# Peptides against a protein of PDB entry 8YVU: the designs that were tried, part 140

Target 1, 39 residues: chain A of PDB entry 8YVU
Amino acid sequence: PQLCYILDAILFLYGIVLTLLYCRLKIQVRKAAITSYEK
Target 2, 160 residues: chain B of PDB entry 8YVU
Amino acid sequence: TWLTVLKKEQEFLGVTQILTAMICLCFGTVVCSVLDISHIEGDIFSSFKAGYPFWGAIFFSISGMLSIISERRNATYLVRGSLGANTASSIAGGTGITILIINLKKSLAYIHIHSCQKFFETKCFMASFSTEIVVMMLFLTILGLGSAVSLTICGAGEEL

## One batch from the design tools (peptide; made by RFdiffusion4, then SolubleMPNN)

Design b2_p21_5_s4 (from b2_p21_5, 13 letters changed)
Fold by OpenDDE base, seed 4:
Structure b2_p21_5_s4 (fold): chain B 39 residues (1-39), chain C 160 residues (1-160), chain D 39 residues (1-39), chain A 21 residues (1-21)
Amino acid sequence: as target 1 above (39 residues)
Amino acid sequence: as target 2 above (160 residues)
Amino acid sequence: as target 1 above (39 residues)
Amino acid sequence: SEYEELLELAERLLKEALDFL
């Protein structure tokens, strides 16, 4: 049971990190799309 | 800028792979230190008996290191080396997943056979502990495989 | 304890999905960058 | 020493990743 909670914490942290990276990447894609449209 | 971002991502994937490998190695070491796997009845720790935490961790570590080095030096020979290492790590990861799944099946079968109602029974505790560790290792192996495959794809894209 | 394992499974699935989505976004960004460079 | 160097590299990369976040 304790190992499960540790795993949950690791997976949760990983999920948060991936979410942040995904958001940043999505923002970059949007910025790139906007710059491509203005050209 | 994009190449730099991709480079950072590859480095991150390499670090993730190394970290995963280190965690797997740590778990393997802890299990081997706490439990005498040779004296454990049944195949509950078959993955450990096969030495998967060790060789798998080594393969993932090497793959991650080579990926990082390849990313930093941008040399063609290093890219090929990294690609080869990542491919090998991907194969190793796949094999490891297979071994872990087999181990999980055996562990679950063991738990079912012993009708583990009392968690405090030594055999049931060991089986549950084994199952938990194997599940954790399986997740880590899948993460490692994902990173290795991602790095392999990135490396293949650079060769192209 | 059972809830912990369920949470692990959900978080793991989420991690896989996010990784796949991240890969897809990355590919899209690469394609957008290539198309922007050719213009 | 090589393991320590690798660990240091991993720590640096982790720190860079954390700085990227």
Scores: peptide ipSAE 0.416, ipTM 0.804, DockQ to the pose 0.049; fails the geometry check
Fold by OpenDDE base, seed 3:
Structure b2_p21_5_s4 (fold): chain B 39 residues (1-39), chain C 160 residues (1-160), chain D 39 residues (1-39), chain A 21 residues (1-21)
Amino acid sequence: as target 1 above (39 residues)
Amino acid sequence: as target 2 above (160 residues)
Amino acid sequence: as target 1 above (39 residues)
Amino acid sequence: SEYEELLELAERLLKEALDFL
């Protein structure tokens, strides 16, 4: 039971980190698309 | 740019593979230190008796190290070596998953047969603990296999 | 304890999905960068 | 000493992974 809670904490942290990275990458894609449209 | 991004991705995957291997090894050593697997009756720890945490961790570590070295030196022979090691690690991961699934089924069957309502019974506690560890190792093995397969695809793409 | 295992499964699935989406987005960014370099 | 070296290696790898992210 304690191991399950530890795993939950690790997976939750991993999910948050991936979400932040995904958001950063999505913003970069949007910026690249805008720059391509202005040319 | 593509090569640089692929290199960074390969390094990340290699590091992830090594980390997964180290975690698997740590779990294996902890289980061996806490439990005398040889004295436990039944097949609850069959994956540990087969030495999976040890040889699996070695294969994943070697694969990850070779991937990192191949990326750093950019030598064709190292790319082939890394591809071979990643393929071997993928096979080892698949075998490990199979062993872990079999162990999980046995552990669950044991819990069901003995109607482990009394958590304080030594056998039920050991079966539950084994199930938890096997599940964790299964997740780690899936992550390791994913990294090894990704590295294999990247290596195959470089040979074309 | 059962809720913990369910949460682990959900978080694990979420992690896999995010990883796949991140890979797809990364490939898209790379394709956009190559197309911009060929102009 | 070996455990400490392994721990330091793990910490370095973790730091590199975190810096890559």
Scores: peptide ipSAE 0.402, ipTM 0.782, DockQ to the pose 0.042
Fold by OpenDDE base, seed 2:
Structure b2_p21_5_s4 (fold): chain B 39 residues (1-39), chain C 160 residues (1-160), chain D 39 residues (1-39), chain A 21 residues (1-21)
Amino acid sequence: as target 1 above (39 residues)
Amino acid sequence: as target 2 above (160 residues)
Amino acid sequence: as target 1 above (39 residues)
Amino acid sequence: SEYEELLELAERLLKEALDFL
């Protein structure tokens, strides 16, 4: 049971980090698309 | 361009595979050091008795290392070697999943037979702990298999 | 304890899906960067 | 030791993975 909660914590942290990275990358894609549209 | 992206993905997948293998080895060694599996009644640790954490981790580690080396040196013979290693790792992963599923079934059956309502009993605690470790190893094995299959597909695409 | 395992499974699946989406998005960013460089 | 070399290799691989991210 304790190991399960530790795993949950690790997976949760990993999910948060990936979500943040995904959001940053999505913003970069949008900026690149806008720059391409203005040219 | 696209090939460079694929190469970077291959390296990442190889690293992931090695990491998965290392984690499996760590779990295997910890379990073997803390628990005397030979004295545990039943087949709760059948996957450990079969040595899966060790040989499986070795196969995944070799596959990952070969994939990374193949990408770095960009030699045709290394690409073929990596493909072979990834295929072997995929087979090993499939076998490992099968063993882990069997172990999980046995562990669950053990918990059911002993009516483990009280987790404080040593036997029930061990069975629960075993089940947790087996589940973790199953997830890691699935991840390793996914990486190995992905690397195999990428390697096959480079040979064609 | 059972809820913990269910949570682990959900978080694991979420992690895999996010990783795949991140990879796809990263490829898109790279394609956009290449297109911008050719231009 | 072989274990230390493996650990160093793992650390290098981890650093490369982190750099890739």
Scores: peptide ipSAE 0.407, ipTM 0.781, DockQ to the pose 0.042
Fold by OpenDDE base, seed 1:
Structure b2_p21_5_s4 (fold): chain B 39 residues (1-39), chain C 160 residues (1-160), chain D 39 residues (1-39), chain A 21 residues (1-21)
Amino acid sequence: as target 1 above (39 residues)
Amino acid sequence: as target 2 above (160 residues)
Amino acid sequence: as target 1 above (39 residues)
Amino acid sequence: SEYEELLELAERLLKEALDFL
């Protein structure tokens, strides 16, 4: 049972970090697309 | 740069906020349907007794809906309304986190006092179940607060 | 205890989906960067 | 009826989320 709660915390942190990274990558893709369109 | 990022993710944040609100509401309704909280001794369900799943879900839902509508219609009055709703939802989220932490502490204390090593007693089972639900709601509330704060920052940036 | 395991499963699935999306976005960014360098 | 309305709302939200992805 304690291991389950620890796992929940780890997975939650992982989810937050991945969400932030996903947002950053999405922005990079959009910036790259805009730059390619202006050329 | 950060504001432009938040603006692009505004719809996603709004959807996430609405989803979080719906999940919180579902948990609230399920708990109220399965358990008669009024007859449960102690403060194990203090967050539910305070009505957090209901008002929190309402605030998050309104904030998310207003954010989505504001983004779609691009009307200045809707932007202001969304900003207000997101600010209110952020405050509600912070309050909810506080309530949930207090509830979690009470639940853990209850488990400790009754030496709930085994699920033999209904009270220990209820305390454990409450703790699990509170933890889930805490995670959802943190997600909702994160989305609401992000939307608030985005809206504030549009007004400046 | 069962709810904890259900939450773990949901968070795990979410983490996997986000990881896959992140990988796809990263590949797209790399392709866009290569295309921009060739211009 | 309320459950159906909630389901429709959930479906709309899911569709919007999928469209965003």
Scores: peptide ipSAE 0.399, ipTM 0.785, DockQ to the pose 0.040

Design b2_p21_6_s1 (from b2_p21_6, 17 letters changed)
Fold by OpenDDE base, seed 2:
Structure b2_p21_6_s1 (fold): chain B 39 residues (1-39), chain C 160 residues (1-160), chain D 39 residues (1-39), chain A 21 residues (1-21)
Amino acid sequence: as target 1 above (39 residues)
Amino acid sequence: as target 2 above (160 residues)
Amino acid sequence: as target 1 above (39 residues)
Amino acid sequence: LLLLTLLLLRELEELVRKLIE
């Protein structure tokens, strides 16, 4: 049972990190799209 | 194309494969260090007794290394040697997938057999702990399988 | 303990989905960058 | 093998950095 909770914690952290990376990437896509539209 | 994307991420997948193998080795080592498997009654740790975490991890690591080397050489030389390395990586990936499937089946069987309802008894506690380890190994196996399949597809695509 | 395992499964699935989405987004960023370079 | 692993980790770190930038 304790190992399960540790795994949950690791997976949770992984999910948070991926979400942050996804958000950053999404912002980059938006910036690129705006730059393309202005040209 | 999906194949092109996989080719670009091949090195990353190889690293992931090696990492997965290393984690499996670490878990195997920890289990062997903490538990005297020889004194455990039943087939709870039969996979560990067979040494699967060790040899399986080695094979998986070799596959990942070959994949990485192949990608690096392909980027530099574009020689037939790269094709050979990719083929070897693909074969290793297929072997890895097969091993992972076998491990998965064994793990699932173990979980089914040791579904203890009563956790209060020492035996049930040990069975529960074993089940948890098996589940962790299962997740790692799934991750490894995904990486191996991706690498195999990438290698096969380069051969075509 | 059973709830922990269910949580693990959900988190694992979430991680896979996020990884796929991240890959798709990365491809989009690359395509946008290429398009911007060609202009 | 350990050196190779370290090299792979370094490559992974570089990839992660490129992804974050």
Scores: peptide ipSAE 0.477, ipTM 0.810, DockQ to the pose 0.086
Fold by OpenDDE base, seed 4:
Structure b2_p21_6_s1 (fold): chain B 39 residues (1-39), chain C 160 residues (1-160), chain D 39 residues (1-39), chain A 21 residues (1-21)
Amino acid sequence: as target 1 above (39 residues)
Amino acid sequence: as target 2 above (160 residues)
Amino acid sequence: as target 1 above (39 residues)
Amino acid sequence: LLLLTLLLLRELEELVRKLIE
């Protein structure tokens, strides 16, 4: 059970990091799309 | 451009595969260091007895390394070698998953037989610990297999 | 304990899905960047 | 092999850094 909780913590952290990266990437895509549209 | 993207992805996948392999190896080493698997009754650690964490990690590491090397040097012979290694790693990963599933089943059966209501019982603790480790190893193996398969597909695409 | 394992499975699946989505977004960003560069 | 792995890890770290930036 302790290992399970540790794994949960790691996976949770990983999920948060991925979510943040995903959000940043999404923002970049939007910015790139806007820039492409303005050109 | 697509090729460049795929190439970068291949490198990333290779690194991920190596990392997964290293983590798997670390877990295997830790388990082997903490537990004398040879003296453990039952088949709770059958995957460890089979040496899967070691040879699996080696295969994944080799495949990842070869993939990265192949990507960097862009030599046809290296690409073929990487493809072969990735294929071998994929097969190894599949075999490992099978072994881990069998181990999980045995571990679960062991837990069921002992009616592990009290976690503090040594046998139940060991069985639970084994199950947890095997699950972790299974996840890592799945990740490794996924990376190896992806690399194999990419390599095959480059050969065509 | 069982909930922990279920959580692990969910988090793992989430991680995989996020990774795939991240890869797709990364490809999109690269494609958008290339398109923006060509314009 | 270990050195190669370390180099790959370093490249991954750099990639992650680039992604975070």
Scores: peptide ipSAE 0.484, ipTM 0.814, DockQ to the pose 0.090; fails the geometry check
Fold by OpenDDE base, seed 5:
Structure b2_p21_6_s1 (fold): chain B 39 residues (1-39), chain C 160 residues (1-160), chain D 39 residues (1-39), chain A 21 residues (1-21)
Amino acid sequence: as target 1 above (39 residues)
Amino acid sequence: as target 2 above (160 residues)
Amino acid sequence: as target 1 above (39 residues)
Amino acid sequence: LLLLTLLLLRELEELVRKLIE
């Protein structure tokens, strides 16, 4: 049970970090698309 | 640029907030259906006995819905009204999350005091179950707080 | 303990989905960068 | 409550579609 709770915490943190990284990457894709459209 | 990104994600954040509230409500209902809290000795389930998961989830859901509606109504005459409603919704959501965090802290404190070492098998099981539910509620609260803060920043940015 | 394991399963699934989305987004960024370099 | 949940799921699905595009 203790190990399960630790795993939950790690997975939760990982999920948050991945979400942030995904958002950053999405912004980069959008910027690249805009730049391509202006050229 | 950052504000523009947040504005695009605002709807998603609102949906996430509502979803979090619904999950909290579901957990509350499941606990009430499985356990007769009124017959449980001790204050381990005091937050559940007070019905916090129910009314708290309702308030949080309302705030999220208002936020989503505010984003969808982007009519020129409604721009100011929508901005005001969105800001109010963000504030309400933040307040709801704050209340939830306070209740979770209280529940966690009770669980810590009632550590399983002092209880028979049935009481230990109940305490463990309560701890698990509180942890889940805490995680959901953190997610809700993140969404509410993001929505608040978006609303504030639109006012500037 | 049972609820903890269920939560772990949900979080794990969420992490996998996010990872896949991140990979797709990364590929899109790379494609956009290559297209921008060729122009 | 169920209807509300379904509506939320629909909105989430639309958002996911927009994200994939």
Scores: peptide ipSAE 0.486, ipTM 0.813, DockQ to the pose 0.090; fails the geometry check
Fold by OpenDDE base, seed 3:
Structure b2_p21_6_s1 (fold): chain B 39 residues (1-39), chain C 160 residues (1-160), chain D 39 residues (1-39), chain A 21 residues (1-21)
Amino acid sequence: as target 1 above (39 residues)
Amino acid sequence: as target 2 above (160 residues)
Amino acid sequence: as target 1 above (39 residues)
Amino acid sequence: LLLLTLLLLRELEELVRKLIE
């Protein structure tokens, strides 16, 4: 049971980190698209 | 192409594979330190008795290291060596998954047979603990296998 | 304890989905960068 | 093992940074 909670914590942290990375990447894609449209 | 993406992530996959191997090794050592597996009755720890955390971790570590070295040096001989190691690691991972599934089934069956309502019973506690560890190892093994397969595909693409 | 296992499964699935989405987004960023370089 | 783990974590961090840039 304790291992399950530890795994939950690790997976939760991983999910948060991935979400942040995804958001940053999404912003980069948007910036690249805007720059391409201005050319 | 998928091959190009995998090639760019090859180093990351190799590092992930090594990390997974290290975690598996750590779990193996912790289990060996806490439990005298040889004295435990039943097949609850069959995966540990088979030494899977150790040899599996070694195979994954070697595969990951070779992949990283191959990517850095870009030598043809290293590519072939890495491909061979990754293939071996993939086979080892598949075997490990099979062993872990069998162990999980046995552990689950044991829990059901003994109607482990009392968590404080030593046998039930050990069975539950084993099940949890096996599940964790299974997830790690799946991740390791995924990385090994990805690296194998990258290596095969470089040979073409 | 059962809730913990369910949470683990959900978080694991979420992690896989996010990883796939991240990979797709990364490919898009790379394609955009290549297109920008060819102009 | 601990040192190796720390080295791997450092490499992973560097890769993540490169991915974010």
Scores: peptide ipSAE 0.489, ipTM 0.806, DockQ to the pose 0.110

Design b2_p21_6_s2 (from b2_p21_6, 16 letters changed)
Fold by OpenDDE base, seed 5:
Structure b2_p21_6_s2 (fold): chain B 39 residues (1-39), chain C 160 residues (1-160), chain D 39 residues (1-39), chain A 21 residues (1-21)
Amino acid sequence: as target 1 above (39 residues)
Amino acid sequence: as target 2 above (160 residues)
Amino acid sequence: as target 1 above (39 residues)
Amino acid sequence: LLLLTTLLFRELQQLVEELIR
């Protein structure tokens, strides 16, 4: 049970970090698309 | 284009808040149906006794709904309303996290005091179950807070 | 303990999905960057 | 509540589809 809770915490943190990275990457893709459209 | 992106993000965040609210309500109802919280001795279910799953879910649901409505109608008054609701939801989320942390500490203390080596003992089982539910609610509250804060930032950006 | 394992499974699935989405987005960014470089 | 959940699920699905596009 203790190991399960530790795993939950790690997975949760990983999920948050991935979400932030995904958001940043999505913004980059959108910026790249805009730059490509203006050219 | 950036406004369109922000709108899409707002809608997503609003849906996330509503989903978080629904999950919190589901957990609250399940716990209330399975366990007579009022008859449980101690502060193991203090967050449930305080009604956090209910009012927290309502706050997040309202915030999410307002965000979606604000995005759809593009009315200035709705944007302000959504911003206000998101701010309120962020505060509620922070308060909820605090309550859940306190509940978690109490639950852990209870487990420690009773030296719950045997999981099959009713008291130890209840304490473990409470801890699990509180942890889940804590995660949901953190997600809700994150969405509310994001929506607040987006709304503030639209007003500037 | 059972709830913890269920949560772990959900978080794990979420992590996998996010990783796949991140990879797709990263590929899109790379493609956009290549297209921008060729112009 | 079920109707609301269904509507929310549909909106979420639409958002996911828009995100994948």
Scores: peptide ipSAE 0.475, ipTM 0.806, DockQ to the pose 0.092
Fold by OpenDDE base, seed 1:
Structure b2_p21_6_s2 (fold): chain B 39 residues (1-39), chain C 160 residues (1-160), chain D 39 residues (1-39), chain A 21 residues (1-21)
Amino acid sequence: as target 1 above (39 residues)
Amino acid sequence: as target 2 above (160 residues)
Amino acid sequence: as target 1 above (39 residues)
Amino acid sequence: LLLLTTLLFRELQQLVEELIR
């Protein structure tokens, strides 16, 4: 049971980090799309 | 630029694979140190008896290291070597997953047979502990396989 | 304990999906960058 | 093993930093 909780904590942290990275990448894609449209 | 980013991804995947391998080795070592698997009745630790945490971790570690080295040196011969190692590690990972699934089924069956309502019974505790460790190893193996497959795809893309 | 395992499975799946999405997004950003360089 | 883990952690940190820049 303790190992499961540790794994949950690691996976949760990983999920948060990935979500933040995904959000940043999504913002970058949007910025790139806007820049391509002005051209 | 695309190749450079793929290279960075390969390095990351290689590091992830090595890390996964190290964790698997650590778990294998801890289990072997704490539990005398030879004295445990049943096939609850069949994956450990087969030495999967050790050989699987070694294969993943070698594959990851080769991938990192191949990426850093950017030599064609190293790329081929890395691809071969990644393929081998992917096969090993698949085999490991199969063994772990079988072990999980046996462990779950054992828990059901003994009606393990009382967690304090030594047999039930061992079966539960085995199940937890096997699940963790399964997750790690899946992660390792994912990294190895990704590295293989990246390496194959570089050879084309 | 069962909830912990379920949470692990969900978080694991989420992590895989996010990783795949991140990779796809990264590829899209790169394609967009290449297309912008050719103009 | 500790040295290897430390090296791996450093590489991972560098990769994370490169991904964040």
Scores: peptide ipSAE 0.476, ipTM 0.806, DockQ to the pose 0.097
Fold by OpenDDE base, seed 2:
Structure b2_p21_6_s2 (fold): chain B 39 residues (1-39), chain C 160 residues (1-160), chain D 39 residues (1-39), chain A 21 residues (1-21)
Amino acid sequence: as target 1 above (39 residues)
Amino acid sequence: as target 2 above (160 residues)
Amino acid sequence: as target 1 above (39 residues)
Amino acid sequence: LLLLTTLLFRELQQLVEELIR
């Protein structure tokens, strides 16, 4: 049971980090698309 | 270029595969050092008795290393070798998953038979611990298989 | 304890899906950057 | 083996840094 909770914590942290990175990439894609549209 | 990106991704996947293999080995060695699996009744640790953490980790490690070396040296013969190793590792991973699922079913059956409500009881604790370790190994094996399959697809794409 | 295992499975699946999506987005960003550089 | 692991860790760190940049 303790191992399960540790794994949950690691997976949760991983999920948060990935979500933040995904958001950053999505913003970059949007900025690139806007810049391409303005040209 | 897209090729450079794919190469970097392949290296990352190879490193991930090696890391997964190392974690599996660490878990296997820890379990073997702490528990005398030979004295445990039943098939709760059947995957450990079969030596899966050891041979599985070796296969994944070799596959990952070959993939990294192949990408670094950019030699056609190494790419083919890496593809072959990744395919073999994927098969080994699939077999490992099957063994782990069987072990998990046996562990769960054991818990149900003994109505393990009290985790402090030695038998129930051992069964629960075994189940947890098997689940962790199953997840790691799935990750390893995913990386090996991805590397295999990338390698096959480079050969075409 | 059973809930912990279910949570682990969900978080694991979420992590895999996010990783795949992240890879796809990264490829798209790179393609967009290359297209912008060629213009 | 330790050297190989350290090299792999360095490569992983570089990949993570490239991913974050």
Scores: peptide ipSAE 0.465, ipTM 0.802, DockQ to the pose 0.090; fails the geometry check
Fold by OpenDDE base, seed 4:
Structure b2_p21_6_s2 (fold): chain B 39 residues (1-39), chain C 160 residues (1-160), chain D 39 residues (1-39), chain A 21 residues (1-21)
Amino acid sequence: as target 1 above (39 residues)
Amino acid sequence: as target 2 above (160 residues)
Amino acid sequence: as target 1 above (39 residues)
Amino acid sequence: LLLLTTLLFRELQQLVEELIR
C-alpha cells in the first residue's frame, strides 16, 4: 500500500509536468498559427 | 527537419529507455537486497528468479545507449546496430512483460489462497509487496518496450 | 488500497495519453515552424 | 556506469530544458 501511494505520487507529478508541458506546447502551436496567419 | 526531429526524439527515447532500465535495475537490486528470493516459498517472485530486472534492464540500457550513439555519430553501421539492439530490446521487453504477467498471476493467486484480510500477516505482506513491485516493473517494462519500439520504428525509417 | 491501484492505472493511462498528445502537438509545432520558415 | 548515468541524466535535463524553452 505504501508503494502504491508512492507510485501514485510519482505518476501524479508526472501527469502535472506533462500537463504543463502540453499547455506550453499548445500555446506555442497557437502562437505559430497566429504567426502563420499574419503572413 | 523531420529527420532532425526524429533524431532528437530518438535521443530522448534512448535516454528514457536507459532511465527506465536503471529504475528497473534499481528495483531489482533493492528487491534482491531486501528479500532472499531463494528462500521465498512459492513463485511470487518468479520474475526476479528469472533475473528479468537485471537482464532486461541491461538490454534496455544497451539499446538506449546504442540509439544515442547512433544518433550522435550518424553512421550507417551504427544505425543498423541501434536498430538491431532496439529490436532485441523490444523482444526482451515483450518477454519481460510476459514473465511479469505470469508472476503477477502467481502473486495474486497466492494472495487469494491466503485470504489476506490481515495485512499484518508476513505472508500477506510479502505477497502484496511482491505484487506491487511486479506491477511497477510491469509499468516500467511497458515504458521500455514503448521506447524501444519507437526507436526501432525511427531506425527503420532512417534505413528506408 | 484497491483504490490506490486503480488510481495508479488511471494515472498511468493518463500519462500515456498525454505523452502521445504531446508528441502529436510537438509534431504540429514543428510543422508549423517549417511552414513559417518556408513563407 | 555512474558517469554514464550522470551524463545521461544531464542529457535528459538538457532535453527537458530544451522542451521547456
Scores: peptide ipSAE 0.477, ipTM 0.805, DockQ to the pose 0.091; fails the geometry check

